# Designs tried in a protein design run: peptides against a protein of PDB entry 4KTY. Part 233

Target 1, 266 residues: chain A of PDB entry 4KTY
Amino acid sequence: YVLNDIGVIFYGEVNDIKTRSWSYGQFEDGILDTCLYVMDRAQMDLSGRGNPIKVSRVGSAMVNAKDDEGVLVGSWDNIYAYGVPPSAWTGSVDILLEYRSSENPVRYGQCWVFAGVFNTFLRCLGIPARIVTNYFSAHDNDANLQMDIFLEEDGNVNSKLTKDSVWNYHCWNEAWMTRPDLPVGFGGWQAVDSTPQENSDGMYRCGPASVQAIKHGHVCFQFDAPFVFAEVNSDLIYITAKKDGTHVVENVDATHIGKLIVTKQI

## One batch from the design tools (peptide; made by RFdiffusion4, then SolubleMPNN)

Design b2_p30_5_s1 (from b2_p30_5, 14 letters changed)
Fold by OpenDDE base, seed 2:
Structure b2_p30_5_s1 (fold): chain B 266 residues (1-266), chain A 30 residues (1-30)
Amino acid sequence: as target 1 above (266 residues)
Amino acid sequence: SAKTDEIIKKMDEVAKKATSQVDVLKEVAS
């Protein structure tokens, strides 16, 4: 008997919400062993494996292939010639077992695939976890808590100057844990993200960031709170570069980013 | 998921309707 834990992941657009099923398979044969193997590949000390803060942070790094030959290679170019298209995956099991067998990163993933595999990883290790979808999710490249959108004089986006970007949707995880490293009241759900977006102190990882801290604007709390805060609450700053070398802030929009955040209760 | 300039462009089109000059910067903000 195989216990199949099937979840639902929200995606699409805010005005066209879609759902897809995902089999986490945390109880299937070899999956727990693979999760332990992932921590082995991360060279994680045994003493830290009992700490959900460390485990979730390591997991956020290792579920992506960057830096450490982790589980999944991300690709967004719609050309997946050397692997499986992200949309073809239906669950975590095949991905994790392939990783364990080949000992090489698995191709390919996007946010929901990363989130799905990461969710399995967390649950296998006894950390309550769920997937969160954020529509119009900001990707702040310089941690200034805003989206700097540079425009040409004709109103078109200057792609050369504009480094920040917005996902139509983005999926990440929330993990439940106490946070003795933070002030009282900031335990509970912690945002963690294995989709490689930004370097966090030397590695492509994200979190755990206290959801309560983010909710109340406490971006000074580790880990990666400014980045997570920006994902859900960045203002869009529209800047026109003039020929004289000056930049004019033409508009500030605080309504588009984080338009909807959806999660399924555990 | 996708990051596209088109998404930003669409948002910009909406923003242009309510454009108000907020500030002038001498240097690149990002």
Scores: peptide ipSAE 0.028, ipTM 0.532, DockQ to the pose 0.071
Fold by OpenDDE base, seed 1:
Structure b2_p30_5_s1 (fold): chain B 266 residues (1-266), chain A 30 residues (1-30)
Amino acid sequence: as target 1 above (266 residues)
Amino acid sequence: SAKTDEIIKKMDEVAKKATSQVDVLKEVAS
């Protein structure tokens, strides 16, 4: 998880899983210097740079351009006229070197691009890391640990009544570290996500969230455990919006979110 | 990746279909 410089990212649909090759290139010339530059741009204290908790949290913020002129600009509208389409990237090296050279955010990325670059960042700094793909990944926008789905009386989804949404798939990272700030047993793999999804204490960042803590239902532990928990375990709440303005809970489905979570073992 | 209403509407259909052979993880509380 540190020495591998070429990886595989899972994507597609749960019934048609696809793989994409990705070159991490953490040992390529200029990449380590670029990772240090990223931490410099974040104004990270030298004392914190040896702490994987702080490094991974800063990385989750800085790999996206929001808030701090970080590495990648996200785009999901299929308009990429002023940069490179997300699907055109084949690895992290070109992105990171462009960022270092231009000193401006690189256009454009989506989840697997963010995850790929973030994986390089972590591995380059000696933090074991892997990419995780979650199929039917929830995006809880109102922090209620539920995925609210509003339906018209005809059964069609009304996407205007909520900011909650579901990705067909979403990629994020897991980083290996001890968590002395948490109770014993909650070290190991920590979920971290650089795709800008939700604001976390003033910045678009996510994690590190203890995978073990989440697995055992402990969502009160820092950082962003409720959000990560919701990504993989939200209940779907189907709410019918009546013409008279009333809302009725039609159904609750606890089986679809987080249908399949996959990662490469090597 | 994409967010669509159609994905939500077809969740039952997709969930009943076979999955590809991969390393499956379940990193959430049951």
Scores: peptide ipSAE 0.026, ipTM 0.462, DockQ to the pose 0.100
Fold by OpenDDE base, seed 4:
Structure b2_p30_5_s1 (fold): chain B 266 residues (1-266), chain A 30 residues (1-30)
Amino acid sequence: as target 1 above (266 residues)
Amino acid sequence: SAKTDEIIKKMDEVAKKATSQVDVLKEVAS
């Protein structure tokens, strides 16, 4: 008797939306034990394990291998010789069980793999969770709440002047919880992301960030609200880098980032 | 997911169409 929860993950392009199945397998043998093992590896105290805020934040850190030898090693260079290509995974179970067995990070993942595994982790621990796909997802690297696009004087993009980037799509998770640490009204869905994108107070982790807060432009609330806000609502700032070192803002596009956010209801 | 050249190209096209100066930042480029 095994209940296999199969989900759908949206990916592709905004004008060519694609879907893939993902088996979360939160009820399969060994998965819950693995989730507990993950928290053990994170050295999470017992008192915190019942707190979805702490659990989701720890999970966001531990599902990726960075910093703490967590579950998944990310790779985006199309070289997957020493592991499984991200596209080959069909669910969380094999990944988590391999992690538990080998006690070493599993290779390799990309955003939907991270999100899939993280979703399993959250659900296993009783936290309602779903995967969210954002098309044209900004990666604000310099924490200025905008996506800087630098141009040469000839109009060509100079990618060397910024580390800001845009994913054609990005998947992360939303976890349902109360947020007593935030003002009233900012509980509910919280954005959490285990894909290693930016360092958050010493670790590659993200969230929980109140979705309601972000929707209302409140980016001052923990955790990582500015980053999540930027992912979905960054303005593209086209800046011409002059030879004299000055910058000229040529254009602002407020419509490009976050063109479509898709999630399947639980 | 990917940070594709296609996006960069699209951005480049849009940028080239932006001929109007909106503002001037006097900061030196990093």
Scores: peptide ipSAE 0.022, ipTM 0.476, DockQ to the pose 0.051
Fold by OpenDDE base, seed 3:
Structure b2_p30_5_s1 (fold): chain B 266 residues (1-266), chain A 30 residues (1-30)
Amino acid sequence: as target 1 above (266 residues)
Amino acid sequence: SAKTDEIIKKMDEVAKKATSQVDVLKEVAS
């Protein structure tokens, strides 16, 4: 339910799916006010605040701290000495209230934390939203719709050459809205992601990307459709970097990415 | 295709080994 303030987030591995509860708390005291404050910090025009396309895009930018001192600082290096470990959060309320009171980014988040807070933000502003978990989620770094994995001759990954990466799982959001800026049929669920992954026209943000468009391979529609498409449908290209400097494609795996996409029913 | 079973097996092994190295693990959620 859109009105449900407690949710379930899927994580773990595709062969060992796990769930955790998350308190969205969109009706808790101060939360709506904080969401409005977030839009104020983004200097969002009042005229745009009624447009779910603009709101969700701004939200995807502002829930992460990059560029604009948004809500959450991400950390994936297992160093959380200057804040709260991502796993310690149980809901959005404490994070949002801390952000409102301190007026500084809150440390730290990972994908499910970003998705949880973003879900609260969207729901507070009347946008139907849900969290989606993609197992074996690609992170396309060079926007070529494939994952280039460079290997040494011994089969080990060359991390210096390999810029793309694969998450064991990744969480993002889907928001329901009409898309008058797109052709008919591409409204409905829109993928939006506040986890800072790639720059989108100058800011770390993602979406809204039409789920229907992505499903049918239309990557030309705004916003960030190629990136979202790659997350769920990239081919893994295994390239051996030879000692002589040549590159040889050793294998192509078209089945690894996006093995399972899970979301709670609304 | 024209690939032998041995080549296919080798490719699968390469892919399997590489796959285990490319995954970015997130912190355990509890």
Scores: peptide ipSAE 0.182, ipTM 0.691, DockQ to the pose 0.138

Design b2_p30_5_s2 (from b2_p30_5, 14 letters changed)
Fold by OpenDDE base, seed 3:
Structure b2_p30_5_s2 (fold): chain B 266 residues (1-266), chain A 30 residues (1-30)
Amino acid sequence: as target 1 above (266 residues)
Amino acid sequence: SAKTDEIIKKMDEVAKKATVQVDVLKEVAS
């Protein structure tokens, strides 16, 4: 989880799992310097740089360009006219070196690109890390731990009313660390996510959230546990928007989200 | 119910069509 510089990222559909190789390159020339530069850009004090909790949280913010001119610009519009298409990347090295050289965010990334670069960042700084893929990953935008899906009477999604969304798959990272700020037993793997999805106390970042805590339904512990919990365990609430303006709950699906979580084992 | 099953099926289809994640290089490179 630290020494391996080549990895596999899972993606695709739950019924058609696909894999792609990713070169992390944490030992290549300039990569460590770039990781330090990232922390410099974040204005992270020296004392915090030895704390994996702070480092992973800062990393989750800085690997995306939002708020702080971080590493990667996300794009999902399938145009990518002003940069490199997300699928064209094969590893973290070119991205990080471009960021260091240009001192401007690199275009473009999607979840696996963010996760790949973030994995390099963590491993480069000595934090054990792995990429996790969640199939049917919920994106809860109102922090209610459920996915409110509004449908027209004909069954089509009402995009105006539906704010929450479901990714066919989503990739994020897990970082290994102790959590002295949490009760005993909630150390170990911590979910961290650099893909800009939701604002967390002022900026687009996510985690570290205790995997053990989430697994046992504890969402009250920092950081962003409710969001991560919702990604893997939210109920789908199907609501029909009637012509008269009323809303009717048609169905609740507690099995759709988080059908499969996959990670590479060393 | 049959209605709920139909809704779920339709939602699954919509979800597949609405996905924005890139999963193949050809789609982007073409």
Scores: peptide ipSAE 0.028, ipTM 0.517, DockQ to the pose 0.205
Fold by OpenDDE base, seed 5:
Parts: sequence; C-alpha cells; structure tokens
Structure b2_p30_5_s2 (fold): chain B 266 residues (1-266), chain A 30 residues (1-30)
Amino acid sequence: as target 1 above (266 residues)
Amino acid sequence: SAKTDEIIKKMDEVAKKATVQVDVLKEVAS
C-alpha cells in the first residue's frame, strides 16, 4: 500500500460501478516536504508526528481547508470559476505542490480528490492507506444514527425540514495502525475522512475510527465511530410532515444505505 | 402485491430525490 504510487478509485452508482486512475506520487520531488509542511501548518509537535493516530486525525483536518487553511477547498455547485474543477485533477502531486507554493488552499475538490490527496499524505508518512468507496453513503448531521427524510403530504421531499442527506457514493480512507487506546482487537484498518462533512470536537475532521469496531457496532470507541457507522448502516426514516404540524413515520428502509463498499486490493 | 410494489416504487423515488450527486468522472483505465 505504501509503495504503490498509482491507484484506482471507484465511483458512479451501485448498479453501474466505474473506476478512475489516480496518481498518488508520494515519491515525487517536493511531496514529502509538502506533507511535513502540512503538519507544520497544523502546529503539530514532533512527538506527535510519530503517532499514526494523531497524524491521521490531523491529516483528516488539514487536507480540507476548513478551520485551518488546509489543502483543499470543497465545492459541489458545478461552477468552479476560481479554480480547477474537481473532475479535472488526475493525481495528488499538482495539488500538493500548488499548496506548498501558494501557501493557500487549492480549489477545488470533492470526495475522491480529498481521498486521493489524503492517501498521498498518509503513504508519504509511512502509514499504509487505501481509498474506500461507499455507495449510498449517509450523511447524518444530527448524530441520531439514522437518516430522517421529511416528506410533504404529496410524498415529495421537504427540503426545509430534511437536513440529512445521502451521497450516491462517497470516498474516504482507511489507514493501518495499532490502537493501544482501544481494547485488544480493534487495531488494523481505521476509517479516516478528510472531506468536510461534520464538526468533530471543534474541527471538520473524521477518525480514526476502528473498522472492526464499526463492523461490530461499537460506536462508543473514538474517534467519530457514530458518524462512520451511520455512513454505512443508517436506516432511512421517511416522515410525513402534515399540515397540522404533526410528524408521522411512514416507512423505514434498513437496506438502502451502505449497499456496497469497495476498495482495491493491493 | 400491487400495493406493495407501489410502496416500494415510492420509496425508491424518494430515495433518489434525497440523494445528492457529485461530479461525474471519466473512466480511466491507466
């Protein structure tokens, strides 16, 4: 995982899976220096830089520009007038070198771009890492481990009341590390996500969350296990908002979210 | 049953409307 500088990212729809190549370029000139610069910008002390738990958590915060003038600015409005469209990027090298040169966030990224750059960051620092794609990925924004979809009486979605959302697909990373801060058996692959989705203890970051813990429903384990669990295992709760102000649960779908999780075996 | 099929269809339509799409990418082989 650490030695591979070209990867494959899965995207598209669950019934129409697509792939694209991504050049990580962790061995290219200036990339390691840029990764160190990122940690410098985060004001990470030297002792913490040897801890993959701290490094991956800092990386999840710094790869996105929110809070700390990190690497990438996210945009989903299909305009991209002041930068590069997310789909135009082919690898991490140009993004990281631009960030190092300009010392300003690079525009623009979406989930696979964030995941690609984050994968380079982790691998550059000797942390085995891979990209994971989750189809029908939930975005729970009220921390109740379910997707609340509010409907009008006619059955259409009430966008004002519906705050939770579902991505057709979402990409994040898994990093390999020991977790001495968790019970035995919950080391190994840890989910980390640099796409700015939710605030975690004051910053837009996510993870590391033990994949084994998530698989066994241990959402009490740090970090951000409830959010990651919801991404892959939320129930869809369809709620009709009646004109009289009452809310009625119409349907529950426990099969829609996390329909397929894909990663390249390298 | 027909009623069950209608409910499933409605749920699928609602789910599609609630799904946010990201940018479409080109398929790259190498």
Scores: peptide ipSAE 0.019, ipTM 0.482, DockQ to the pose 0.113
Fold by OpenDDE base, seed 1:
Structure b2_p30_5_s2 (fold): chain B 266 residues (1-266), chain A 30 residues (1-30)
Amino acid sequence: as target 1 above (266 residues)
Amino acid sequence: SAKTDEIIKKMDEVAKKATVQVDVLKEVAS
């Protein structure tokens, strides 16, 4: 576990990988206190605060503002007039301190901002963590483990027939922990994601999902393994929507999603 | 085959159109 205040986040396109420095600042004044405050706002019981499984799941929920007035408000509409544009942030410290001071969600974040703040949260609480970037990351909205792309007869994409989407890249976190709640061998790196994408048992959160389990095709283990699996391994299903209302599967691509997954080793 | 390559190319184009773009980061580490 490397205790580094500054990290690197990968982004961009699969054929044009870029990096951005991010200051985690887990040792700066007030940051640990803020992380404890986050758990207080989550009404997390004291007994669970020593359990990395519970802590990472709570963090996944609380780093986003949805449901519980958590840390960051996400915005993807390119209009950020009522806050700070996601691209303007350079680290976690200002975000966390603003949250602690204002006691209101901070505007605005996107995936790398969520991942950056979440990484600070995990590291502050003694959980080894790293940021993972997945290029061509699927967002499976209907939990069918496939990415549906609907086309009109003229070949244009019909975005109204599905809520499934593909990000050019997506950032989430991996946290290192034992998983006594899972079969032997599924400890180690666990995928956790604070970017609000899908509801998980009543809250916008994701993980911890065993990376080893997912790699071996086991999506039946808690938490949210099917969603994480879909992010990296969904098949693209090209469906033509006919004028008569019928749907025809035109093509299937099993290689597009999760084309590249990049992380900096701890 | 050439036909297969054309299909793949078409699919890639469609996939790009269906892909949501994350905002470009302000600062790039160089």
Scores: peptide ipSAE 0.273, ipTM 0.723, DockQ to the pose 0.137
Fold by OpenDDE base, seed 4:
Structure b2_p30_5_s2 (fold): chain B 266 residues (1-266), chain A 30 residues (1-30)
Amino acid sequence: as target 1 above (266 residues)
Amino acid sequence: SAKTDEIIKKMDEVAKKATVQVDVLKEVAS
């Protein structure tokens, strides 16, 4: 028989938390083969395929189509005419099998789709993984650990002055592994994210970042710890852009980002 | 402040428009 692993993904808003079912299907026919195919497409050597650090990092890159013709094409513009709307997916299996058969990126995904597929990928390869939902998730684009919000003198937001953004919610993954490349104590859950948000050393990928390190404010450890830290703990910096080009910090909100982080226990 | 709240609200609206919304049950991480 086929064991179907169905999970729950949290989404929505902090004051209106919602859940959706997601079939990971890591045990279904062709899924493991597809995961191996993904690693083949990533040109991973055999030795690296046994290293969860490398696998999770490559997975974070390959689950998204950017850079390497990976699994999923992201779309957030409400135009999904050339594929499947992100909300229509109910699990990882169809996506992965389509990728394997077509050998082309599958359209389309958003964060929970990326996270769902990535979760399947990790689990298929023996890496314990779970999906994490962060409400009011910051996207620090300029790597300053702040979420800059620029205001015009009239108080209106000027979105042109920064690429920083805040998701009402964002889903990524945590993968369990040892981190011999980090100081003792920073193994365990590692944040990894396949949603293409920022370029990390030449590719749209994220992690693995030690959750323990981030939890204790350590952002100096590989990989992408500052970005993940910013997602969950950025201060909102409200800056008024004056006509003369000067910037004035009007307010700092340290409570808005990362209002709630939710994950289902494995 | 009220001004800050309005800014946050506006940002939230932008974020909402950029995402596909779906509804279901919760478990809060400790």
Scores: peptide ipSAE 0.024, ipTM 0.500, DockQ to the pose 0.153; fails the geometry check

Design b2_p30_5_s3 (from b2_p30_5, 15 letters changed)
Fold by OpenDDE base, seed 5:
Parts: sequence; C-alpha cells; structure tokens
Structure b2_p30_5_s3 (fold): chain B 266 residues (1-266), chain A 30 residues (1-30)
Amino acid sequence: as target 1 above (266 residues)
Amino acid sequence: SAKTKAIVEKMDEIAKNSTEQVDVLKEVAS
C-alpha cells in the first residue's frame, strides 16, 4: 500500500499548470475507523470488503453525499454559506472526522476534494491509489461519446439544447488492483471517481474502469468505461440549430478534450 | 470556423481565470 500521507494535486489550465498540497492522513487517529464506518453506512457485507473491485466502487458512491448520505456535498455555484469553501480544505482528515462525528454529509467539495478524500479512503483500506487530473475534461450527459455543442445561428451557444459539459479540469482517482472479471492484461490501474457526475446503474458512482482498456478503446468493459473514455477522448461537435429546426454540423474538434492528463508517480 | 474559434477562445479564457473547477461550456453560454 501507499505510505505517502502528503500529496500534490494538479489543477489550473494546460498552459499554466498549478499544484496544491493535500494531506491524506491515512495513518491519523480515527481515519481507518471512519473508513470502516463509511463501508458500514453503505451496508457492505464483510465478504465484499476484501475485494478491491467492490470496495472501490462502493467508495466512489459513498465519498459523495448523493443517494446514500455519503461523505461530501459538492458545490459549484460559489455559494458556501452553510459549510466550508472547497478551496479552504487542506486535507482529508478534518473532513472524514467531521463526517464520523456528525454522521451527516460535509459541505463542501469540488473534484480535488472528492479525489483527496477518496484517495485517503482507498489507501486506508490497503488499495494503492493516486489522483489524476484531466484538463478540459468532458462530461457526456447522453452517453453518445461526443460533446454536442449546439449553436444559435448567430454563433452563440444554445444553453437549452446543450446538455453536455466541459470542466476546465477534473480530478479523479486511479486504484491498483487485479481484474479477474476482465480479460488478461486489463488489471493494474483502474479509474474510479467519487465526484457526483453521472448515474451508474442507479447511483452516482464511477468505476473501476481499466485504464488499459480505456487506452485501447475497449469501452465495453465494466465499469463505466464509456463515461471515462468520453472524459478524456470526446470530440467536440459544434451543431448549428437553424430556425427551421434543422441541425447542421459546423465543426468537429478532436483535440480539445483531454489535452493533458497529469498524475504524480507513486 | 469563426464561430467555433470564438467559443474555444472564450473557454480558454475562462479556464485561465479560474482556480476552482468550472464548467467552461456553461459559463460561455451564460
């Protein structure tokens, strides 16, 4: 397992990469107990707790508050009146201990906060884990592996028709494990994401998705490979919505999404 | 195209000026 309890998380923009320090604190008092508590809240049976596939998937669901009163509430509207601004957090310990004490979701997080807490969770449970930052990360909302950007005839974005989104950057986790449920060669690093983005078979969770599978375009492999693939490899499809109701593809950009993926080597 | 170039430039500008995680496409549309 990973022994480093202080890490660096990348953010910013591809031409101006920035770093923030994050204290994982996986060895601090009460943190392991809190991780076990999280699995208890998820009603995870004892047999499943020894399976990193199940643990990482449950963790991806429970680190966010959606569906199951999990650890963190996300906020992206710059309104943090009822909690701590995401940028004020410096590590996982205070968040996890607050969750354990209050037994209520902690406010607030954004992607790096989710990834930081999730990294602590994974490492506490003996799963090697790291944080990955993707610049210009796509959020495919309709599962077509494309970013459909609808434009008015004047060139402005049509917000009503445009359902997909693009993050300036997005952080998620990679967890190291074998994947006996997949063909040989697709073990190793698995993408898992606790930021609540998309529903996966009934819950806001993501992964584990084989990094090797994603790299080779095998989106049919469980779990959530199409979504992760789209995050890093979606084409931007610019579509003009004409007044007569017809749609015309104006341009296709295959270079903008996933311009850079950065992670610190363990 | 000129239309798409303008959108890309706006997205890039938003990304440069943001420290927090931001939906750049949504911001361009706002």
Scores: peptide ipSAE 0.605, ipTM 0.946, DockQ to the pose 0.829
Fold by OpenDDE base, seed 2:
Structure b2_p30_5_s3 (fold): chain B 266 residues (1-266), chain A 30 residues (1-30)
Amino acid sequence: as target 1 above (266 residues)
Amino acid sequence: SAKTKAIVEKMDEIAKNSTEQVDVLKEVAS
């Protein structure tokens, strides 16, 4: 989880799982220096750089460009005229070196690109890390742990009222660390996510969230446990908004979100 | 329900035909 410099990232859909190779390149020249530079740009105190909790949280913020002119600019519009299409990247090295050289965010990334670069960042700093792919990954925008899908009376989705989203797949990272800030038993793998999805206490970042805590429904544990929990376990709530202003729950689907969570075992 | 089943099927279809990361719910609504 630290030494492998080439990995496989899963994507596609549940019935047609696909893989892409990704070169992490954590041992390539200039990469470690770039990771240190990233922490410098974050103005991270030296005292905190030895704490994997702080490092992973800062990394989750800095790998994306939002808020702090971090490494990667995300784009999901299928228009990449001013940069490199997300699918064109094959590894972290070119991205990180470009960031270090230009000192400007690199365009463009999607979840696997963010996860790939973040994985390099974590591994460079001695934090065991792996990439996880969640199929039908929920994005809860209002922290109610459910996906509210509003429907017109004709059955079509009301895009105006529906604020939550569902990714066909989403990649994030798990980082191995102790969690002295949590009760005993909630160390180990921690979910961290650098793809800019939701604001977490003032910044687009996510984690570390204890995988064990999420697994056992302990969403009260820092950081961002409710969000991560919702990504993998949200119910789809179909709500019909009637003309009279009333809302009727048409259906609840507890099986669609988080159909499969895949990670490569090393 | 028939309505929700149709939405799920559309989401699945979008997911099947996408290689990049996409918001399937947004696409269904579009």
Scores: peptide ipSAE 0.605, ipTM 0.947, DockQ to the pose 0.835
Fold by OpenDDE base, seed 4:
Structure b2_p30_5_s3 (fold): chain B 266 residues (1-266), chain A 30 residues (1-30)
Amino acid sequence: as target 1 above (266 residues)
Amino acid sequence: SAKTKAIVEKMDEIAKNSTEQVDVLKEVAS
């Protein structure tokens, strides 16, 4: 989880799982320095740099460019004219070195790119980390722990009534650490996510959220546990929006979101 | 329901045919 500098990232769909290789390159020249530079750009004090909780949270913020001119600019609109298409990246090294050299965010990334770079960042700093792929990953935008799908009376989806979204797949990271700030038993793997999805107390960041806590339905613990929980366990609520403004729940699907969560076993 | 089943099928189809990360709901609505 720390020593492997080449990994496999899962993507695709549940019935056709695909893999892509990713070179983390945490031991390559300049990478550690870049990670330190990232923390410098985040204005992270020295005292916090030894705390994996703080480091992972800062990392989740800084690997994305939002808010703080962090490492990567995301793009999901198939317009990559001013940078490198997300699929063209094969590892973290070029991205991080470009960031260090240019001192400007690097274009472009999607979830696996964010996760790849974040994995390098974590591993460089001695934090055991792995990438997790969640198939049919929910993005709960309104923090109601459900994925609302609004339908017109004719059955067509109305995307204007909610900002909730579902990714065909989403990659994030799990980082291993103790959580003295949480009750006993909620240390270990912590979900952290650098893909800019949701604002968390003023910044686009996510985690660390205790995987154990989430597995046991405890979403009250910092950080961003409800969001992570929703990513993997949201019910799809199909709601018909009637012309009269009333909403009728047509169906509830508790099986679609988070159909499969995959991580490479080392 | 038939309506929701159709949506699920569409989402699955979109996921099946996509290599990049995509918002399946957005695509279904498009």
Scores: peptide ipSAE 0.564, ipTM 0.937, DockQ to the pose 0.801
Fold by OpenDDE base, seed 3:
Structure b2_p30_5_s3 (fold): chain B 266 residues (1-266), chain A 30 residues (1-30)
Amino acid sequence: as target 1 above (266 residues)
Amino acid sequence: SAKTKAIVEKMDEIAKNSTEQVDVLKEVAS
């Protein structure tokens, strides 16, 4: 999880799983230096740079451009005129080197690009890391651990009222570390996510969240466990917004979100 | 329900036909 510089990232749909190759290039010239530069840009104290908890959290913030002019600008509107389409990237090296040279955020990325670059960052700094793909991944916008889908009376989705999102797939990272700040047993793999999705205590970042804690329904532990839990375990709540202003729950689907979670075994 | 079934089917279809990351709810609403 540290030495492999070429990987496979899963995407597509649960019934038609696809893979794309990704070159992490953590040993390429200038990449480690760039990772250190990223931490410098974050103004991270030297004392914290040896702490994988702090490093992974800072990394989750800095790999995205939001808040701090980090590495990557996300785009999901199919307009990539001012940069490189997300699908054109084949690895982390070009992105990181461009960031280092230009000192400006690189355009553009989507989840697998963020995850790929973040994976390089973690591995460069000696943190075992892997990429995880979640099919039908929820984005809980209001922190209620469910996906509220508002429908018109005719059955169409009310986009104005529906604030939550569901990705066809979403990629994030898991980083291996001890968690002395958590109860015993919640170390090991920690979910971290650099794709800018939700604000976490003032910044677009996510994790580290204990995978073991989440698996056992413990969402009270830092960091961002409720959000990660919701990504993989949210119920779809279909709510009809009636003309009189009342809301009626039409259906609850507890099976659609997080149908499959895939990671490469190394 | 019939309404929710239709939504799910649309989401599945969008996911099936997409290679990039897509907000399926947004697409269904569009």
Scores: peptide ipSAE 0.600, ipTM 0.946, DockQ to the pose 0.816

